# Designs tried in a protein design run: peptides against a protein of PDB entry 9GMZ. Part 176

Target 1, 343 residues: chain A of PDB entry 9GMZ
Amino acid sequence: TGFPLELLTRPATERLAYFENYTVAHPRLKEVYEILMRTIAEPAGASFIFVYGASGVGKTTLRLRVEQKLTELALPKLESDRARVPVVGIEAIAPESRYFNWKEYYTRALITLEEPLIDHKFDYGVRGISRDNFGKINVESKVVAPALRRALENALIHRHPDVFFVDEAQHFGKVASGYKLQDQLDCLKSLANMTGILHCLLGTYELLTFRNLSGQLSRRSVDIHFRRYCADSPEDVQAFKSVLLTFQQHLPLAETPNLVDHWEYFYERTLGCIGTLKDWLKRVLSDALDREATTITLKDLQKRALSVAQCQKMFKEIQEGERQLSETEADVQNLRSALGLGA

## One batch from the design tools (peptide; made by RFdiffusion4, then SolubleMPNN)

Design b2_p19_7_s4
Fold by OpenDDE base, seed 4:
Structure b2_p19_7_s4 (fold): chain B 343 residues (1-343), chain A 19 residues (1-19)
Amino acid sequence: as target 1 above (343 residues)
Amino acid sequence: SELEKLAEEFVKAQEELER
């Protein structure tokens, strides 16, 4: 099973869009998806879910698939409750300034929560928040962060999503000298508590810093590690090769490229991160389509590969994150042993 | 679900690679 052959007669833009929208349901994605869906359905008093893993592991793909599924499951209820939004997801932006911009965060969250398709006019109770003629939210520059927070709290309560997603959540950790990361966590905790909405923070291993800062947050959080594929595991190597095979079958080209034969090179330049792999293949596919090429060559792959220096940097960041998690697991085992609970 | 269908495709690809 591969791409629809009719795509070969379609414009390059449509071929590229097909591949962009295609998802390989690889084992790690499926596992994390199932855990996340169960946790959202039965949070058991949790206020937070932390999903952490390497940059480019596929966290955004995970989020989008969960959002799609939650929307599908909510459709029957949305007919009766027209105010409800099943899920809301935003990406946290890296601040240009030394401080996380809460005003921008609240504004983006409000804009995302209040899509134009929602017919139900909600009064945010805040002056300077309006809808334009197209139903888009406009926030005046004079609106202060505390007012935007209240507007978001009211909107979240009224729309009652099953989960609030924040992608790239490690950016909350970017505090200036003298500000405590704890204050950012307390702000998020307060938002979750005031709204009763489950928050899912997705991010890199830098998100682990949030786990260590608050023993209270750790008690009300579920942690999900989205692992990369490791070359030292035969099972992971086989899964990675299977991902390559699946992608090569879904590249809308006249001649199927042999990606699997180059699996070591793909692994070297992706570090077992499927998102990084997909993004690489998208770039190469775009170049091939622009040239009206019938296939992708090794030279085409090499042209768009991450440099060895980039891969070495990324790998060091991954190793540090994996080390921190391994130490935490060892500490838990040591604690259990010390408590007489056994390993 | 759509993801379950995609998972079946992945399993087929894995089986093909093992042949």
Scores: peptide ipSAE 0.216, ipTM 0.849, DockQ to the pose 0.075
Fold by OpenDDE base, seed 3:
Structure b2_p19_7_s4 (fold): chain B 343 residues (1-343), chain A 19 residues (1-19)
Amino acid sequence: as target 1 above (343 residues)
Amino acid sequence: SELEKLAEEFVKAQEELER
């Protein structure tokens, strides 16, 4: 089990692309994937799914795998319904300004929803939205946010995706006072309600703030915690080592590096976040390929590791998120006890 | 599914570490 040996004779770009496209189906990813797929198939009146976890835990990988699977499952229906898009996924960008740019958000959502592969021309009913000769959506600068929202609502209704993904969704919260954050949530809620499209927000533990601010969203949302691997759990340590073993087998190098022997160092610099690990290994692999190296050394790893200061910051953010969840679990238990439902 | 195949690969790696 490992990478195709023929890659050793291929260009560095192809070798790197192989590793970039490779996914370790680790237990937490599989668990969250199964929950998410089931929830998308049977929303049970939910309008939102919140997927929260540490930065670099693998939320983007989860999204991409779900998008791939939903597309695969929809293929037979897409042959008959050429207007349908099975899934739409965007990444929320951190605004440069103190305000979330809804105009940019709607524009990117429209562009993503209307990828060139869709032959069916749709009139958005909004002046200043057009398609170029290549079928790419062009939005004129004069088009205002309310018009773009209507265009997106119409497009979502017409294309009827099974889910609308927003990755890095914590960026909605970074720019607003608590009141402005509520307005943003109400805007998203309105979009979901008007379109009938399930929204999945993926992000850091900052998404918990969204859950706490809207008692109405909590009633119409499913929460999925994408946990990291914890060093205090023997099972989690074993899973983390297994991830390292799998990655070392899939690094397209002439000599297989021993990553497992350095598992503590990998854990120290990733905090049990597999996305962070993969990104680190990508950087190191890229450097190794550029040097035509036969393997990866500890020195190569150290050169591209996150700093201790970065890890300490990330760990504090994780601890705060995990604390908030633990408190919530305790509150649920206290509520159950107070209701006479037992512990 | 592709993910199931990848999961089987992970299980094999886990078993290898337990030996």
Scores: peptide ipSAE 0.187, ipTM 0.837, DockQ to the pose 0.074
Fold by OpenDDE base, seed 1:
Structure b2_p19_7_s4 (fold): chain B 343 residues (1-343), chain A 19 residues (1-19)
Amino acid sequence: as target 1 above (343 residues)
Amino acid sequence: SELEKLAEEFVKAQEELER
């Protein structure tokens, strides 16, 4: 099963949009999806879920698929409870300044939470927050961060989402001192505790610093490692080749390119990260469609590949993250051995 | 091939995630 053949007669924009919206349900994505869905359904007193993995592993794709599924599952209940929002997801923005912009964070969270055309006007208890004629939240510039926090707390309590997603959550950690990082974690912890809403933080291996700094969060958090595919595992190599095979079948081109024959080159330039692979193929597809090309060549791939220097940098960041996790696993094993529980 | 079978499983898994 490949792309719908009728796409070959459609505009380049529709052909590109098809591939952009296409998701390969590769084994690691399915695994973390199932774990995350189960954890959201049965949090067992957890206040936080941490989903960490390499940049470009597919965390945003995971979030979007979970948001979709939670929305679908909630639809029958939303007919009776018009105030409820099943899920809310935002992306944390890299601060332009040395400090995380909480005012912007709270504003974006409020806007996202209230974007559902919920007929019920909610009073946020804060002056300078209003709805426009289209029901969109407007926040006046005079509204300060503490007031926006109270508005968000009230909105989260009233809307009662099953989970609050924060993508690129490593950006909370971009603070000049360890004290400031702790303050950020305490702020998030307080928000989760005050609202009773489960928070899921998705990010890079930099999220491990959050886990290590807050021994209290570790007691009320579930950790999910979204692993890349490793070239030293025959099973992972086979899965990666199967992802390439699936993508080549879903590229809306007249001639199916042979991506699988170039699997080593794809691995070299993606480090086993499927999100990086998809983004690369999107760029190459866009170029091919602009030229009205019938297929994709190795030269087309090379033109849009990450540089060796970029891959080397990304690989060092991955190795450091994987090392930190391996040390944590070894520490657990050492603790078990020291307690006489065996390996 | 084993790769073709696995790719078909990925497609089926995608359909499962979209339902």
Scores: peptide ipSAE 0.139, ipTM 0.761, DockQ to the pose 0.920
Fold by OpenDDE base, seed 5:
Structure b2_p19_7_s4 (fold): chain B 343 residues (1-343), chain A 19 residues (1-19)
Amino acid sequence: as target 1 above (343 residues)
Amino acid sequence: SELEKLAEEFVKAQEELER
């Protein structure tokens, strides 16, 4: 099984778009997808889901696939409930300043939730929030963060999504001097409690700081670890090679490149993160299409690879996150032993 | 589902590597 051969006669833009939209359903993605879908269907009183893992592990791909599935499942109900949005997903933006911009967050969340194609228009009761002639929300600069929050709360209640996704959620941890990370967590808790909407925060291992700071969050949250593939596991190495084989079959080129023979080099430059691998292959494919090349060579791969210095930095960040998780697991085991619950 | 179809493709690729 491979790409549709008719793509070879299509424009470079269409060939690239095919690969961009293609997803390998690798074991870790499937596992996390199934856990996440089950948790969204049956939250069991949880207000938060935390999905954490290495940068480039594929969290955004996971989110988009869940959003697609939730939308598909909701389609029959949306005909009768024109106000409902099945799912909303945003990316938290890295602040240019030393602190998270809540005004920007609320504005983007509101704009995403109130997409112009939604037939049922809602009045937020907030001066300076309007719709243009195309139904797009406009937020005036004079609107303050508390008013935007109230507008978002009302919109979330009215649209009642099954889940609110926030990607790159580690950016909530960026607080100004004199502010506490606890205040950011309390703000998020209050938003979830006031709306009754389940929040799913996806991010790096920096999200573990959110878990550790609030015993109150821990009892109302579900944690999902999206693991990378590890070279010390024969099963993980085999899965990683299978991902490479699948990608090489789905690169819309005249000659199938042999990626599998270079699996160690791919592992060295991706650290077992499938998102990083896909993004690398997209860049290389784009270059190959621009040159009207028949295949991809090792030299083409090397040209777009992350530097060794970048990989070393990323690996240190991963090792620190994995260490913190292993320590937490050991602490849980020690606590269970101390409580007499056994190992 | 679309993901289930993609999972079948991955399984086929895994089987091909084991041959």
Scores: peptide ipSAE 0.239, ipTM 0.851, DockQ to the pose 0.074

Design b2_p19_8_s1 (from b2_p19_8, 7 letters changed)
Fold by OpenDDE base, seed 5:
Structure b2_p19_8_s1 (fold): chain B 343 residues (1-343), chain A 19 residues (1-19)
Amino acid sequence: as target 1 above (343 residues)
Amino acid sequence: MAERLAEWFAAAQDVEPLK
């Protein structure tokens, strides 16, 4: 089924918002969603989940979908436990400095965890943390990172979310000269252990560096690879074409554009990443709506495509990540063979 | 939160199979 035809009579802002809010449940997204939901429900003593994949593969869409579903599933319990927050999701910010800002991280986590709609105001016992008249958390500049950490620990214990999401988690890897990435992981591990809250870190293949540094995390982590679609797989090509067909039907334009016939060009400029594809189509749709165009042409697509140089850079980063995973899989097979467990 | 959540579920659709 296509977009609601009534959208053609609506303002450009509503037509764009429809497409922005529209989510294609593509096969890789469904697979990773199901694995992630099962892992959150039954963590089996895991303290961490790592979700890694190419930039623009759709990790933020995955996070938002899981947050939504966990909130929906928690609603019946929230009636009896008004202190509970079902899920917390934040995005790690790239530091302006060479160092990850823990004070900012804890502040953002507290602000997100303590949404105004929570009836039970908790006093964190930390001077300089207050709620405004709207119930929003305010953190004074004088509050130091160790105090914010204690406040977050107490808040996480009291609110007991099923999972704590950190998107763009590769930014934890931005450490000072002389600081170890291990120290950042140990801080996160300590937070997870002290609170008993499962942490899910979503990010690029740079998260594999976190996995490799801590043999102790391997025993307490679940890894989820969010793969792109590969042009060398007929099944992946078919899935990618099906995504193009679905987007084609959900662009709120008077004439349905033929995206599927240009699948190779879409693949060349997205590397099989559906988030990159959606963002490209959003830009093109916005331009079409601004011009009151009836459809999207190849020229409109070309105008908003990523450059070949951008695609080459992204592809190099993907190849390095996929290589590291392939080497890890080979190492596992070699270890199993050496142990006599068979392939 | 709940309203944004409901809107997002309503907008999520499965991929149409290529015929």
Scores: peptide ipSAE 0.022, ipTM 0.569, DockQ to the pose 0.288; fails the geometry check
Fold by OpenDDE base, seed 2:
Formats: sequence, C-alpha cells, structure tokens
Structure b2_p19_8_s1 (fold): chain B 343 residues (1-343), chain A 19 residues (1-19)
Amino acid sequence: as target 1 above (343 residues)
Amino acid sequence: MAERLAEWFAAAQDVEPLK
C-alpha cells in the first residue's frame, strides 16, 4: 500500500505533512510496544519502567503510540470517570545549570495533566495555581517547588493515569555529582510511591547510570532495551530493508525512488536507527518538494546525510551503551553461577 | 487531542514485506 495518489495534486505542505505523520510499525518498534503495553497493564509491583536505546532509534514514536493506545482503551471508562486521565507524557529538559529545575518539571507535569477539556476541575489546594477562562493552568512565580510537588501528587492521585511518561529522561542524570543523582532518583521514587502511579523513563543509554546507582530501583523497575538494527544480523538487515521499501512507497512523489538498492548507505548514515532515517528522508523530501522534483536521487540523499564524523561520534556512544548492557548481562550470569543456579 | 491521536494511529502501517 503506497501513499494516496491524490496527494500528488495537493500543496507541498500537505505532501510533507503526510510523510511526517506516517509511521512505519517496524519489528523492533512492535516488540518494544508489546512489552511496554504488557508491563503497563501488569506492572507486577514495579514503580518504574526504563526504556533505553540509541538516539534516533524511535523512543518518541513508541511513547506517542502507547499514549494513543492507552487513550483509546480508556475512552469507554472516561465516560463514567470524567476525572481520569489515561496517560501523561512530558519531556525532561536539559538543565541550564548544574541543578535540575524541579519547579519547571512539576509545572510542566501539572499543565500536561490538566487538559482544558477536562470537565472535572480539581482544586490543588495550593495558592497561586489557578485556571484561566479556557481551563489552562497558570502557576504564579511565587509558588515554590514543594508546593508544586504536592499539587502534582494530588493531581496524579485524582487523575490516576495508567502511566506517567518522561521522555529524554537522561537529563535527570546531568547533575554535577553522583550524590545529587541519587537525590533526584529518590525524589522520583518518592513521587511514584506517594501517588501509586507507574513512571516510564525513556532516554539514551545514559539511563543505565540510574540503574547502577540504586540497587533499590532494580527491585521495582522493569528494563526495556530498544535496540537498533544491527548489520551483523541477517534478520535485522532484512527488517531495515523492509523499512526502506515501506518509506519509498510512502514518499508522496510522482516517481517512486529506489531506496532499497542504497540500503548500505542508509545504514552507514543512520546506524540502524529508524528515527534518524525518517528525519533524513523528511529533509530530502522537503528539498524535493521545494524544487517540484518528481523523485529523490542519491545526490539529494547525500546533501542531507549526517557527516561521517557525526556518525562516528554517534556510533561510539551506541557501542558504549551496548557494552554496558552486555557487561550487566554477564554479571547476572556470573551471579547465578556463583549462587549455584544454572545459566 | 483524541481526533489527532486517532488520525496518527490510522497513519501507522506495518512494514511492507520485501517481495
């Protein structure tokens, strides 16, 4: 199934928007989606889910799909429970200072929880938190972080989401000391425990530092590795080629470009990360539409490719993350062997 | 928000098998 042919007569903006909104349900995305949905449905006493993987692997796409599905599944219940929010998702911001801005975090979380369309207005019991005439939350500058935390705790309890998503969660780790990192984790644990709301942290392999710092997190967390496609796996290469085939059919151009024949070049410049691939193709499609081109050429691809130096840097970061995971798996096996448990 | 979510879900498709 290709793109709707009617798009060829539509403005360039609509053609680009079609491809931007198009999502390939590739095998790794499906696998992680199924694991994540199952874990959210049956957390088995977990308070945290960690979803880690390479930058550009598709974690944001995963989050959005899960948010969508949880919303869809909740719709019948939302008719009877008008206070409920099925899911909450925020992006963690990189701190401008050596300190994580908890006030900003709590404010963003509150704003996201309090959709203007929710009929059941909740009183947070905190002075300086109000709603405008459109139902949007306004937080006065005088409101301190501890008060915002209490407001968020009350909101999470009242709205009772199935999960609280934090994207780019490696930004919690960007603190000046390991002690401060532990304090941040303890703060998040306390929020999850006080509210009874499952937290899902999505991020890069830098999230593995959170796992290593808290032996108590390991007892109440589920880990999900969102792997890239690897060129040393025939199955992964086949899946990556299938993604290229799917994208070439969904580029709204008069002539279908041959992306599959260039799969090695696409792999070299994406490292098997489908988000990176999609973003590259978006840039190339935008250029093609601006020129009123009938197709995309290899030269068009080369103009918008990541540099070899960028790919080498990204690959080193991936290799370090994959190494840390392999060491952890080996440590588990060594521990099992030392305990007299079979491999 | 729900309508945009529904449209986005409808735009998700499985990978086409390599023939």
Scores: peptide ipSAE 0.026, ipTM 0.620, DockQ to the pose 0.305; fails the geometry check
Fold by OpenDDE base, seed 4:
Structure b2_p19_8_s1 (fold): chain B 343 residues (1-343), chain A 19 residues (1-19)
Amino acid sequence: as target 1 above (343 residues)
Amino acid sequence: MAERLAEWFAAAQDVEPLK
C-alpha cells in the first residue's frame, strides 16, 4: 500500500497536493472521532463539546473528518430539505486588540454558513447584509455586532446544522481579565441556547480555563481529550512508528525514505503530535520536489525541523495541560471516595 | 464542498502495522 505510482510522472504541485490531502487514520484520531461522532448524534442535553489537546495533535484534521461524515450522512435529507446545512466550521482568530472581535466572529460564521452554493436563499432580516452577484455574503462595515448576532442566530435556526465547530477556540480566552472571559462564555452559551445548535469548541489545553470558569457550562458540556502519543507508552511508540511507516509509503518520491529508523528524532521534534509531523513532512517534501530529488535525507529533515527551543516551549505547555487534566481526574476520584462511592 | 471532502477522505487510510 502506498501512493499511486502515476504521481511520479505528475507535476510537483499534484504530488504535494496528494500528500497534503492524505490523512493517516491513527489510533488516537479514530478514538476521538468515534467519541465526537457519538456525542454529536446523542448530545444528551449538552450544548457544548470541548475538544482539547496539544497544538499540532490533529484537531483540525478531526474537525474536517467529522464535517465530511456529517455531510455524507445528511445527503439523503438534504435532497428534501435544501435549506439545511449539515455542519458549519470556523476558525477563531486571535484578537489584535485586548478584546475578542465578536463582529468579526459573527461575520465569518455567517460567511461560512451561507456558502454561495446553497440553493435556498433567505433574508437575514438585517440591513447592510447582502449577497453579491456570485452569491457571496457582503457585510457592510456599519453593521454592529448585535445585528450580526441576530443574523447568525436566524441563519443557524434556518440552516439547522447538527453541530457548529469553532477551531482554535482558545482565542476566546485571550482577554485581559477573568470577568471578560465569563462574558464571552455567556455570549456563546446564549447563542447555543437561542439557536438550539450544539457547539463544538476545539483548541489547546487553554480551553480547560473555560471549563473551570462556568459551572453551568460544565453541566451542559462534554469533554474530549485528544491525547498525543507518549514515549513512555510502548503502545503509543508502536502507533507513532506505524504512522511514520504509513507516511513514508505515501510520500510521492521515487525512492521511499526510511522514516521509521529515525523515529526518536521525529518524536523529539513533534512531541508525539501527528499534525506537527505531517506539517514537517509537507515542508520537507516541498523542498525535495523543488529540487527534483528522488528521496528525503536526514539533512532535509533537519533543515525543516522545529528548533530544540521551540520543542522545549511546546513541551512545557503540553505538560502543564496534561498535569491539569490529571489533577482533575484525581479530584474526581477523591470526591467519589469521600462520598462513599466505591472506585 | 461535499465532493472535496469526499475526495479528501477517500485518501484517508488506516495506519499500517509495523511488520
Scores: peptide ipSAE 0.024, ipTM 0.540, DockQ to the pose 0.285; fails the geometry check
Fold by OpenDDE base, seed 3:
Structure b2_p19_8_s1 (fold): chain B 343 residues (1-343), chain A 19 residues (1-19)
Amino acid sequence: as target 1 above (343 residues)
Amino acid sequence: MAERLAEWFAAAQDVEPLK
C-alpha cells in the first residue's frame, strides 16, 4: 500500500507534510532501535550509550522514534507520577568560541527538561531561575555554570527520565587549545553518576574520539554503530533498493516515479545514508509540487542532488570512521588471542 | 501533559515497514 490517494486532491503543503512525516522502518534503523530500546530498559550499570554513524544515516530519526516510544510506554505511570519526564533530548551546539559553553548546555538542558506543561513544580535552589506566567523556565544571565549544573542535577533527579539524549554530541570534542577533552568527559560522567540518569550521546564518527579517550567511560558505556548500507554487500544493496521502492510508493504524486531503476545514482549521491536520501527526495518532491508535476524525473533528481565534491568529502569522513572501528575490532581480536581466548 | 507530549511525538514520524 502506498500513500493515501486522497492526498492527490489535497494542497501541496499537505502532500509535502505527508512525506516529511513518513519514515521508512529500514533494517538498520530497526536493528539500532531495538538495541537502543533494550539498552535503555536494561542498562546493566552503564552510564552512557554512544550511538555513532555517518551524517545523514538517520540518528535524529532514531532519537525521535525512541523518545516517542519511551513517552508512550510511560503514559500510564505519568498519570500517577506528575513529576516524571520519561525522556529528555537536546542537541549539542557547536561552540562559536574555542570553548564548549557549559552554561548554555546546562541552560538548554534545564529548559528542555522543565517543559512548561509539567504541573509539579519544584524549587531548583538557585536564584535567577524562574518560570514565566506560561511556566517556561527563564535563566538570568547572572546565573553561573556551577549553579546551573546543580539545578540540572536536581531537575534530573526529580524528573528521573529513563534516558538523557544529546544529539550532535561530537561538538563536546571541540575544545580550545590547552583544555583537555577528558575534563569535558569527566564533567558529563560526573553528571551521569550524580543523577543516576543514563546518557545517550548521538553523533558522527568524531564521537569515537571521545569513546577512546576515557577508559573509564568505556567500562560504563554501550556502543551502538548505526551503519550505512554498503554497496559491496548484496544484502545491503537489496535493503537500499527496498527503501527506494517504499519511498516511491509514498511520494504523493499522480504517477509513481521509478526510483529503483536509478538505485546506483541514489547510492552514489547518498552513500547509503537513508536520512540523506529522504532529504533529497523531500527537496525534489517540493519542486515537483510547486510545478504541479505528475511525477519526478531523473532531471528533477539531478537538480537537487549533492555534488560529487560533497559526496567525496562525506565519503572520506565515513571511510575514516569505518577504518577506526575496523582497527578497534582487530584490537579486540588481538587482545582475545593474547588472553588465550582465541579469535 | 503526557497527552500533549504523546500527541507531539505521534505527529512527528510514523515508522512504516519496508514493503
Scores: peptide ipSAE 0.023, ipTM 0.578, DockQ to the pose 0.279; fails the geometry check

